# Designs tried in a protein design run: peptides against a protein of PDB entry 3QIS. Part 154

Target 1, 334 residues: chain A of PDB entry 3QIS
Amino acid sequence: PSLELSRREFVFENVKFRQLQKEKFQISNNGQVPCHFSFIPKLNDSQYCKPWLRAEPFEGYLEPNETVDISLDVYVSKDSVTILNSGEDKIEDILVLHLDRGKDYFLTISGNYLPSCFGTSLEALCRMKRPIREVPVTKLIDLEEDSFLEKEKSLLQMVPLDEGASERPLQVPKEIWLLVDHLFKYACHQEDLFQTPGMQEELQQIIDCLDTSIPETIPGSNHSVAEALLIFLEALPEPVICYELYQRCLDSAYDPRICRQVISQLPRCHRNVFRYLMAFLRELLKFSEYNSVNANMIATLFTSLLLRPPPNLMARQTPSDRQRAIQFLLGFLL

## One batch from the design tools (peptide; made by RFdiffusion4, then SolubleMPNN)

Design b2_p17_8_s3 (from b2_p17_8, 9 letters changed)
Fold by OpenDDE base, seed 2:
Structure b2_p17_8_s3 (fold): chain B 334 residues (1-334), chain A 17 residues (1-17)
Amino acid sequence: as target 1 above (334 residues)
Amino acid sequence: DEELQKFMEEMRKQIYS
C-alpha cells in the first residue's frame, strides 16, 4: 500500500486556553490495493499525540484512488494549560501515520502558546499586578518558583525574612477579584445564576480580557462571567483548598469549629480566596428569591472545584467522601 | 456585608492604582 499526503508540516500560531484550532490535510491511496491507516505511538510514547492534539479520523480504510480529509485539532484544556503556561510543554509534536503492511509517514506539528491566568497558581497571580500577557516569560518562571517557596514558607508558618523591596502581593488574584466584583454588582438578581451555561464565544472573550487587560467591566452575560469563575477555579494547578488539607476537611465536615481551624492553616493567598468566595456566595444566597440559588446547589457545585481530591485519591473518591466535602462547604454558606 | 464591601474597595484601589 502507498499514500500521498497533501501536507506534512502544520503550524498552530497563537494557541490559547480553550480555543480550538484546526488544520486539515488530505491523504490519497495512490496504490493498487485497499489500505488501512492509523496514527500510532512513537516507541517511548503511550499515545499517538500529546494531550492537546487530536487527529480526526485517527484511523480508517481507503480504497484505491480514494481520498480522505484528516483534521488536526489543537485544544488546550485544564489538563494541559498549566504545563503550557510554565513552558514545561510546548506546541510541538511528531505524528506517525502508519499503513498496515506499508510505510510510516511523519507529520511535524509546531506553533506557539500564549500564557493564560487560567491554570496559573494563586501564589503567582497574587504577585502579578499586570495582565499575564504583559509579563515576560522569564518572569513567569521566576514567579512560579517564588510562589512554590512562598507556599512552603506559609505552610511552615515561617516569618518571611524581610528580604528586599519585593512588591507586596495582592491579597487575592486580580482575576478572581474582577470576576467576583462583576458578579456581586450585576448578577445577584440574575435568575438561574450558576445553573445556566455561558456562551462559548463570551467565555473566550472573558478569558482573553483577563489575560490581556484590567477592565472596568467584564464582557458577556452574567451566566458567562459566572461560568468563567467556575472554569478559573477548575483550571487552578492546586485547588483553593490545598491537597494537603483535603482529608482533614472531610474528617472535620460535621464540626464547624474544626472546619474553621483547617481553613486557617491554608497558605495566605488560598485562605484569602476561600474567605472571599465564601463571603460572596453568602451574599448571593441572600438574593435566593431572585436568582433561584440555594446553599445545597452552591455547595454541590463549588465542592468539586474548591475541594478536589489529591491525584492519588481521585480514583478512590466514595459517595461518602463527596457528601462530607459538600457538608464541609455548607458550614461556610449557612 | 460591610466587611466584604470594604475588602472589595481596598482591592479596587490596589488593582487600578
Scores: peptide ipSAE 0.652, ipTM 0.968, DockQ to the pose 0.774
Fold by OpenDDE base, seed 5:
Parts: C-alpha cells; sequence; structure tokens
Structure b2_p17_8_s3 (fold): chain B 334 residues (1-334), chain A 17 residues (1-17)
C-alpha cells in the first residue's frame, strides 16, 4: 500500500488558550490495493500526539484512488495551558501516519504559543503588575521559580526574606480583582448569575483583554464575566485552596473554628484570594431576591473550583467527600 | 461590606498606579 499526502508541514501561528485552530490536508490511495491508515505513537510515547493536538479522523480505510480529508485541530485547554505558559511544552510535534503492512509518513507540527494569565499561578500573578503579554518570557520563568520558593517557605513557616529591591507583590492578582470588581459593580442584580452561560466570543474577548491590558471596564455581558471568573479559577495550576490542605478541609467541614484555622495556613496570596472571593459571594447572596443565587448553589459550584482533590485522589473522591467539601465552603458563605 | 469596599479601593490604587 502507498499514500500521497497533499501537505506534511503545518504551522500554527499565535496559538491562544481556548482558541481552536484547524489545518486540513488530503491523503490519497495511489496504490492498487485497499489500505488502512492510523496515527501511531512514537517510540516511548503513550499517545500519537501531544494533549493540545488532535487528528480527525485519526484512522480509516481507503480504497484504490480514494481520498480523505484529515483535520489537525490545535486546542489549548486547562490541561495544557500551564505547561505552555511556562515554556515546559511548545507548539511542536511529529505525527506518524502508519499504513498497515506499509510505510510510515511523518508530519511536522510547529508554531508559537501566546502566554495567558489563565493557567498561571496565583503567586506569579501577584508579582505581575503588567499584563502577561507585556512580560518577557525569561521574566515569566523567573517569576514562577520565585513563586515556587515562596510557597515552599510559607508551607515551612519560614519568614519571607526582608524587603529586597523587588516590588511588593499585589495582595491578589489584578485579573481576579478586575473580574470581581466588575461583578460587584454591575452584576449583583443580574438574574441567573452563574447559572446562565456566557457567550464564547465574549469569553475570548475577556481572556484577550486580561492577557493584553488593564481595562477600566471588562467587555461582554455579566454572564460572560461571571463565566470568565469560573474558567480562571478552574485553570489555576494550584487551586485557591492548596492541595496540601484538601484533606484537612474535609476533616474540619463541620467545625467552623477549625475551618478558619485551616484557611489561615494558606500561602498569603491564596488566603487573600479566598477571603476576597468569600466576601464578594456573601455580598452577592444579599441580592438573592434579584439574582436567584443561593448559598447551596454557590457552595456547590465554587467547591469544585476552589477545593479540588489532589491529582492522586481524584479517582477516589466519594459522595461523602463532596458533601464535606460543600459543607466546608458553606461555613464561609453563611 | 465596608471592609470589602476598602480592600477593593486599595487594590484599585495599586493596579492603576
Amino acid sequence: as target 1 above (334 residues)
Amino acid sequence: DEELQKFMEEMRKQIYS
């Protein structure tokens, strides 16, 4: 069996978080026999492609003189955004198109990624006074390394080293402040807030706005701004309640005094973000007559975002653990 | 909440400085 490929080199320019890009090519059976094609893993890889890439179809049959169009889809989700922001991964891959009893064909994927404040740590964002697209990539790496060291020192109860010539970190990320300030000003009376989905076009505009500017007003509907806050919290590499405290939150869920002690042990930026969000959500609940928002709905929604199980425990989360996690958050909303 | 408002105003000054 043999194939002809219309293209073998693909360039994905300016790849962004949650923005789908597609490139298409044709394969043709120029042989005299039917063939089965499939994308196969390289040596030592478990998958035929990186998590941000997909081929569609990834396998199929071709009769003699038959042709099929294949789509290469690039999409950066919450699962790939952090490793692309740090430069640990890049928009580069090699695909192996295999023919049963035939030849391998290599496809080259290349491009560039544009960093996002989505999927960046709270620690790094507190040090970042300018939009992420204004920050040199070298400085992003330094900010992530410094952020890791400060988190580790905070967990070890080590006093932060003194006021060196580094600018004082923000108490919370500017991106969270911008989203919550907008919602506090304009969305407290919004019917079905956090229940109605945002518009995908408006969500992309909000992400691009936060990555490139410090606006006076966030573009889009209150529903889109509310969903952008949820997406931001979901995309955090470390949740607002650090993984190290997850089990202690569950164990304390019915003791409001112990719950407050657990939160006091969070790293400074995480603790500030948690308190800021809880204060905002308590204010939103005062307008429940207008916005149809109640404490149980908010606790259920935000628990999955703020109090995520550690990756090693995700497969073991019981209904009892979920109820304890919700009860923990309710103690800060009531 | 007065504490929340005060916090947001302090952050506003830091962000737009």
Scores: peptide ipSAE 0.655, ipTM 0.969, DockQ to the pose 0.779
Fold by OpenDDE base, seed 1:
Structure b2_p17_8_s3 (fold): chain B 334 residues (1-334), chain A 17 residues (1-17)
Amino acid sequence: as target 1 above (334 residues)
Amino acid sequence: DEELQKFMEEMRKQIYS
């Protein structure tokens, strides 16, 4: 069997977080026998492509002289955004299109990624006073490394406030502040806040706005701004409550004094973000008659975002663990 | 919340400075 491919090189320019890009090509059976094609893993890979790439269809059958269109879809989710922001991964891959009883065809994927504040650490964002698109990629790497070291030192309570006054980090990321300031000003009376989804186009505009500017006002509906906050929290490489404290949060869930002590042990930026979000959410709950928001709904929603199980425990989360996690947050909302 | 509002205004000054 043999195939003819209309294209073998694909370039995805200006790939952004949550923005789908598609490139299409045709494969044709130029042989005289039916053939089965599939995308196969390379020798050392478990998957036929990187997590941000997909082929559709990824397999199929072609009769003689039949042609099929294949879509190569590039989509950076929360699962790929952090490694692309750091430059650990890149918009580069090689796909192997295998033909049963035939040869392999290699497809080259290339492109560039545009960094996002989504999927960037809270520590790095607190140091980032300018929009992420204004920060050189080399400096992003340094900010992440420095942020890791600062986190470790903060956990050890060993950091003297180095009085080096000129580049004090923000108390919270500007992006979180912008989202919450907008919601606090305009969304406290918004019916069904955090219950009604935003518009995808508005979400993209909000993401692009936060990545490229420091706006006075965030574009889009209150629902889109609210969902953008959820997406931001979900995309964090480490949740607002660090993985190291997850079990202690569950163990303390019914003791408000211990809960507060656990939160006090968070890295400074994480602790500030947590307190800021809880203060905002408590304010939002005062308007429950207008916004239809209640403490149980908010606790349930934000628990999955703020208090994520460590990756090694994700598959083992019990209903009891989830209830403890919700109870932990309820102690800060009531 | 006055404390929240104060914090937000302090952050505003830091972000737009």
Scores: peptide ipSAE 0.651, ipTM 0.968, DockQ to the pose 0.784
Fold by OpenDDE base, seed 4:
Structure b2_p17_8_s3 (fold): chain B 334 residues (1-334), chain A 17 residues (1-17)
Amino acid sequence: as target 1 above (334 residues)
Amino acid sequence: DEELQKFMEEMRKQIYS
């Protein structure tokens, strides 16, 4: 069997967080026998492609003289955004299109990724006074390394923030501040806030806006701005409540005094973000007659974002653990 | 919340300075 491929080189320019890009090519069976094709893993790989890439279809049968269109879909989710932001991974891959009893065909994937404030650590973002797209990639790497070191220092309560570092970090990321300031100003009376989904186009505009500028006003509906906040919190490499405190939050869920003590042990930026979000959400709850937002809904929604189980415990989360996590947040909303 | 408003205004000055 033999295939003809219409294209073997694919370039995905300006790949962005949550923005789907598609490149298509055709494969044709120019042979006289039916053939089965599949994308196969390279040696030592578990998957035929990187997590941000997909082929559709990834396998199939071709009759003689049959042609099929294959879509190569590039999509950076929350699962790939952090490693692409740091430059640990890149928009580069090699796909192996295997033909049963035939040849292997190699496809070259290349391109560039544009960094996002989504999927960047709270610590790094607190140091970024400018939009992330203005920050050199080399400096992003340094900021992530420095962010790790600051987190460790803050957890150990060892070193006061070096008052001598030329620029004091922000108390919270400007991106979170921008989102919450917008919602606080314009969305407190918004009916069905956090219940109505945003528009995908508006979400992309909000992401691009936060990555490239410091706007006075965020574009899009209140629903899109609200969802952008949820996406931001979900995309954090470490949740607002750091993984190290997860179990202690569950254990303290019914003791409001212990809950406050647990939060006091968060890294400074995480603690500030948590307190800021809780203060905003308590303010939003005062307008429940207008926005239809209640404490149980908010606690349920934000629990999955703010108080995520550590990756090693995700598969073991019980309904009781989820209820404790909700109860933990309720103690800050009421 | 006065504390929230003060915090937000302090942050505004830091972000747009």
Scores: peptide ipSAE 0.651, ipTM 0.968, DockQ to the pose 0.783

Design b2_p17_8_s4 (from b2_p17_8, 9 letters changed)
Fold by OpenDDE base, seed 4:
Structure b2_p17_8_s4 (fold): chain B 334 residues (1-334), chain A 17 residues (1-17)
Amino acid sequence: as target 1 above (334 residues)
Amino acid sequence: DEELQEFLKEMKKQIYE
């Protein structure tokens, strides 16, 4: 069996978080026998492609002289955004199109990724006074390394923040401040806030706006701005409540005094973001007659974002654990 | 919320001043 491929090299320019790009090519059975094709893992890989890449179809059967269109879809989700922001991963891959009892065909994927404030650590963002797209990639790497070290120092309560040489970090990321300030100003009376989805085009505009500028006003509807806040919190490499405190939050869920003590042990930026969000959400709850927002809905929604189980426990989360996590947040909303 | 107002005021200063 043999295949003819219309293209073997693919370039994905200016790949962005949550922006789907598609490149298509054709494969044709130019042989005299039916053939089965599949994308296969390379020798050391578990998957045929990186997490941000997909082939559709990834396998199929071709009769003689049959042609099929294959879509190569590049999509940076929350699962790939952090490693692409750091430059740990890149928009580069090699796909192996295997033909049963035939040859392997190699496809080259290349391109560039544009960093996002989405999927960047709270610690790194607190050091960024400018939009992330104005920060050199080399400096982003340094900021992530420094952010990890400061987080660990803060958790260990060892070293007072060296007040000396570096610009004082922001209390919270400017991006989350901009989102919350906008919602506070314009969305407190918005009916069905956090219940109505945003528009995908508006979400992309909001992401691009936060990545490239410090706007006076965020573009889009209140629903899109609200969803952008949820996406931001979901995309954090570490949740607002650090994974190390997850179990202690569950264990303390019915003791409001212990809950406050657990939060006091968060790294400074995480603690500030948590308090800022809780203060904002308590303010929204005062307008419940207008915005239809209630404490149970908010606690349920934000629990999955703020108090995520550690990756090793994610598959083991019980309904009781979820209820404890909700109860933990309710103690800060009421 | 007094805490929210304090955050909004302090962050506005840190971002724009």
Scores: peptide ipSAE 0.300, ipTM 0.903, DockQ to the pose 0.947
Fold by OpenDDE base, seed 5:
Structure b2_p17_8_s4 (fold): chain B 334 residues (1-334), chain A 17 residues (1-17)
Amino acid sequence: as target 1 above (334 residues)
Amino acid sequence: DEELQEFLKEMKKQIYE
């Protein structure tokens, strides 16, 4: 069997978080026999492509003189955004298109990624006084390394050395402040806040706005701004409640005194973000007559975002663990 | 909430000054 490919080189320029890009090509059976094609893993790879890439279809049959269109889809989700922001991964791959009882065809994928404040650590964002797109990539790497060292010092109860020459970090990321300040000013009376989905076009505008500017006003509806806050919290590499404290939060869920002690042990930026969000959500609950928001709904929604199981706990949360996690958060909302 | 008002005031200063 043999194939003709219309294209073998693909360039994805200016790849962004949550923005789908598509490139298409044709494969034609120029042989005299039917063939089966499939994308196959390279040597030592478990998958035929990186997590941000897919082929559609990824396998199929072609009769003699048959042609099929294949779509290469690039999409950076919450699962790939952090490794692309750090430069640990890049918009580069090689796909192997295999023919059963035939030869391999190689496709080259290349491009560039534009960093996002979504999927960046709270520690790094507290050190960024400017939009992430204004920060040189070399400086992003330095800020991530410094952020790791400060987290480790905090866990070890080491007093931060008064580094008298570094700019004082923000108390919370400017991106969280911008989102919450907007919601506090304009959305407290919004009917069905956090219950109605935002618009996908408005979400993309909000992400691009936060990555490139410090706006006076965030664009889009209150529903889109509210969903952007949820997406931001979900995309954090380390959740607002650090993985190291997860089990202690569950164990303390019915003791409000111990819950407050656990939160006091968070790194400074994580603790500030947690307190700021709880203060905002308590304010939002005062307007429940207007916004239809209640403590059980908010606790259920935000628990999965703020208090995630550690990645090494391959087991899904039990119904008991989920109820304890919700109860932990309720102790800060009531 | 007094804590929210304190955060909003302090962060506004840190971002725009």
Scores: peptide ipSAE 0.293, ipTM 0.899, DockQ to the pose 0.967
Fold by OpenDDE base, seed 2:
Structure b2_p17_8_s4 (fold): chain B 334 residues (1-334), chain A 17 residues (1-17)
Amino acid sequence: as target 1 above (334 residues)
Amino acid sequence: DEELQEFLKEMKKQIYE
C-alpha cells in the first residue's frame, strides 16, 4: 500500500487560549489495494500528538484512488495554557501517519503561542501592571519564578516583604478587578447571571481584551463577562484556595471561625482575591430578586473553581468532600 | 459591601494612577 499526501508541513501562527485553529490536508490511496491509516505514537510517547493538537479523522480506510481530508486541529484548553504561557511547551510536534503493512509518513507541526493572563498565576499577575502581551516572554519567566518564591515565603510566615524590592504588587490581578468591577456595575440586576452561558465569540473578545489592554469597559454581554470570570478561575494553575489548604478547608467547613483562620493563612494575593470575590458575591446575593442568584447555586458553582482538590486527590473526591467544600464557601456568602 | 467598595477604590487607584 502507498499514500500521497498533499502537504506535510503545517504552521499555526498566533495560537491563543481557547481559539481553535484548523489546517487541512488530503491523503490519497495511489496504490492498487485498500489501505488502513492511523496516527501512531513515537517510541517514547503515550499519545500520537501533544494535548493541544488533534487529527480528525485519526484513523480510517481508503479504497484504491480514494481521497480523504484530514483536519489538524490546534486548541489550547485550560490543561495546556499554563505550560504554553511559561514556554515549557511550544507549538511544535511531529506526527507519524502509519500505513498498515506500508510506510510511515512524517508531518511537521510548528507555530507560535501568544501568552494569556488566563492560566497565569495570581502571584505573577499581581506583579503585572501592564497587559500580559506587553510583557516580554523573558520577563514572564522571571515573574513566575519570583511568584513561586514569594508564595513560599508567604506560606512560611517568614521575612517581611523586603520594602526595598521593586514596584509594590497589586492587591489583586487587574484582570480579576476588571471582570468583577464590570459585573458589579452592570450585572447585579442581570437575570440568570452565572446560569446562562456566554457567547464563544464574546468570550474570545474578552480574553483578547484582557490580554492586550486595560479597558474602561469589557466587551460582550453580562453573561459572557460572568463566564469569562469562571474560565479565568478555572484556568488558574494554582486555585484561589491553594492546594496546601484544601483538606483544612474541608475539616473546618462547619466552623466559621476556623474557616476564617484557614483563609488568613493564604498567600497575600490569593487571600485578597478570595476576600474580593466573596465580597462581590455577597453583594450580588442582595439583588437575588433581580438576578435569580442564590447562595447554594453560587457556592456550588464557585466551589469547584476556588477549592479544587490537589491533583493526587482528584480521583478520590467523595460526595461528602464536595458537600464540605460547598459548606465552607457558604460560610462566606451568608 | 464596605470591603468590596474598598477593593474597588484602591485597585482603581493602583491601575489608573
Scores: peptide ipSAE 0.307, ipTM 0.906, DockQ to the pose 0.969
Fold by OpenDDE base, seed 1:
Structure b2_p17_8_s4 (fold): chain B 334 residues (1-334), chain A 17 residues (1-17)
Amino acid sequence: as target 1 above (334 residues)
Amino acid sequence: DEELQEFLKEMKKQIYE
């Protein structure tokens, strides 16, 4: 069997969080026999491509002189955004298109990723007074390393924040502040807030706006701004309630005093974000007659975002654990 | 919410001043 490929090199320029890019190529069976093609893992890989890449179709049959279009789809989800923001991963891959009983064909994927405040740690964002796209990539790496060290110091309660660092960290990420300030000003009376989805185009504009600027106003509908807040919280590499405190939140769920003590043990930035969000959500609940928002809906929605089980425990999460997690948040909303 | 207003006020200073 033999194939002809219309293209073997693909460049994905300016890849962004949640923005789908597509490149297409054709494969043609220029042989005299039917062939089966498939994308196969390289020797040390479990998958035929990186998590942000997909081939469609990834396998198929071609009759002699048959041609098929293959789409290479690049999409950075919440599952890939953090490793791309840090530069741990890059928009580079090699695909192996295998023919059964035939030759391997190599495809080169390259490009560049544009960092996002989505998928960046709360610690790093609190140190980032400028939009992430204004921050040199080298400095992003340093900010993440410094953020890890400061998180560890804050958990140990040992060192007062060195007042001598010329730039005091933000109390909360400016991106969260911008989203919440907008929602507080413009969305408290929005019917079906957090229940109606935003528009995908507006979500992309909001993400790009937060990554590139410090706007006076966020673009898009209140629903899109509300969903952008949810996406932001979902994309956090570590949830607002740190994984280390997850079980303690569940164990304390029916004791409001212990719940507050658990939250007090969060790293400063996480604790501030949690308190800020709870204060905002309590304010939204005062407008329930207008926005149709209730405490149970909000607690259910935000629990999955703020109080995620550690990755190693995800498969063991019970309905009881979910109910405890909801009850934990309800104690801050009521 | 007083805590919300405090955050909004303090962050406004930190971002724009």
Scores: peptide ipSAE 0.313, ipTM 0.907, DockQ to the pose 0.963

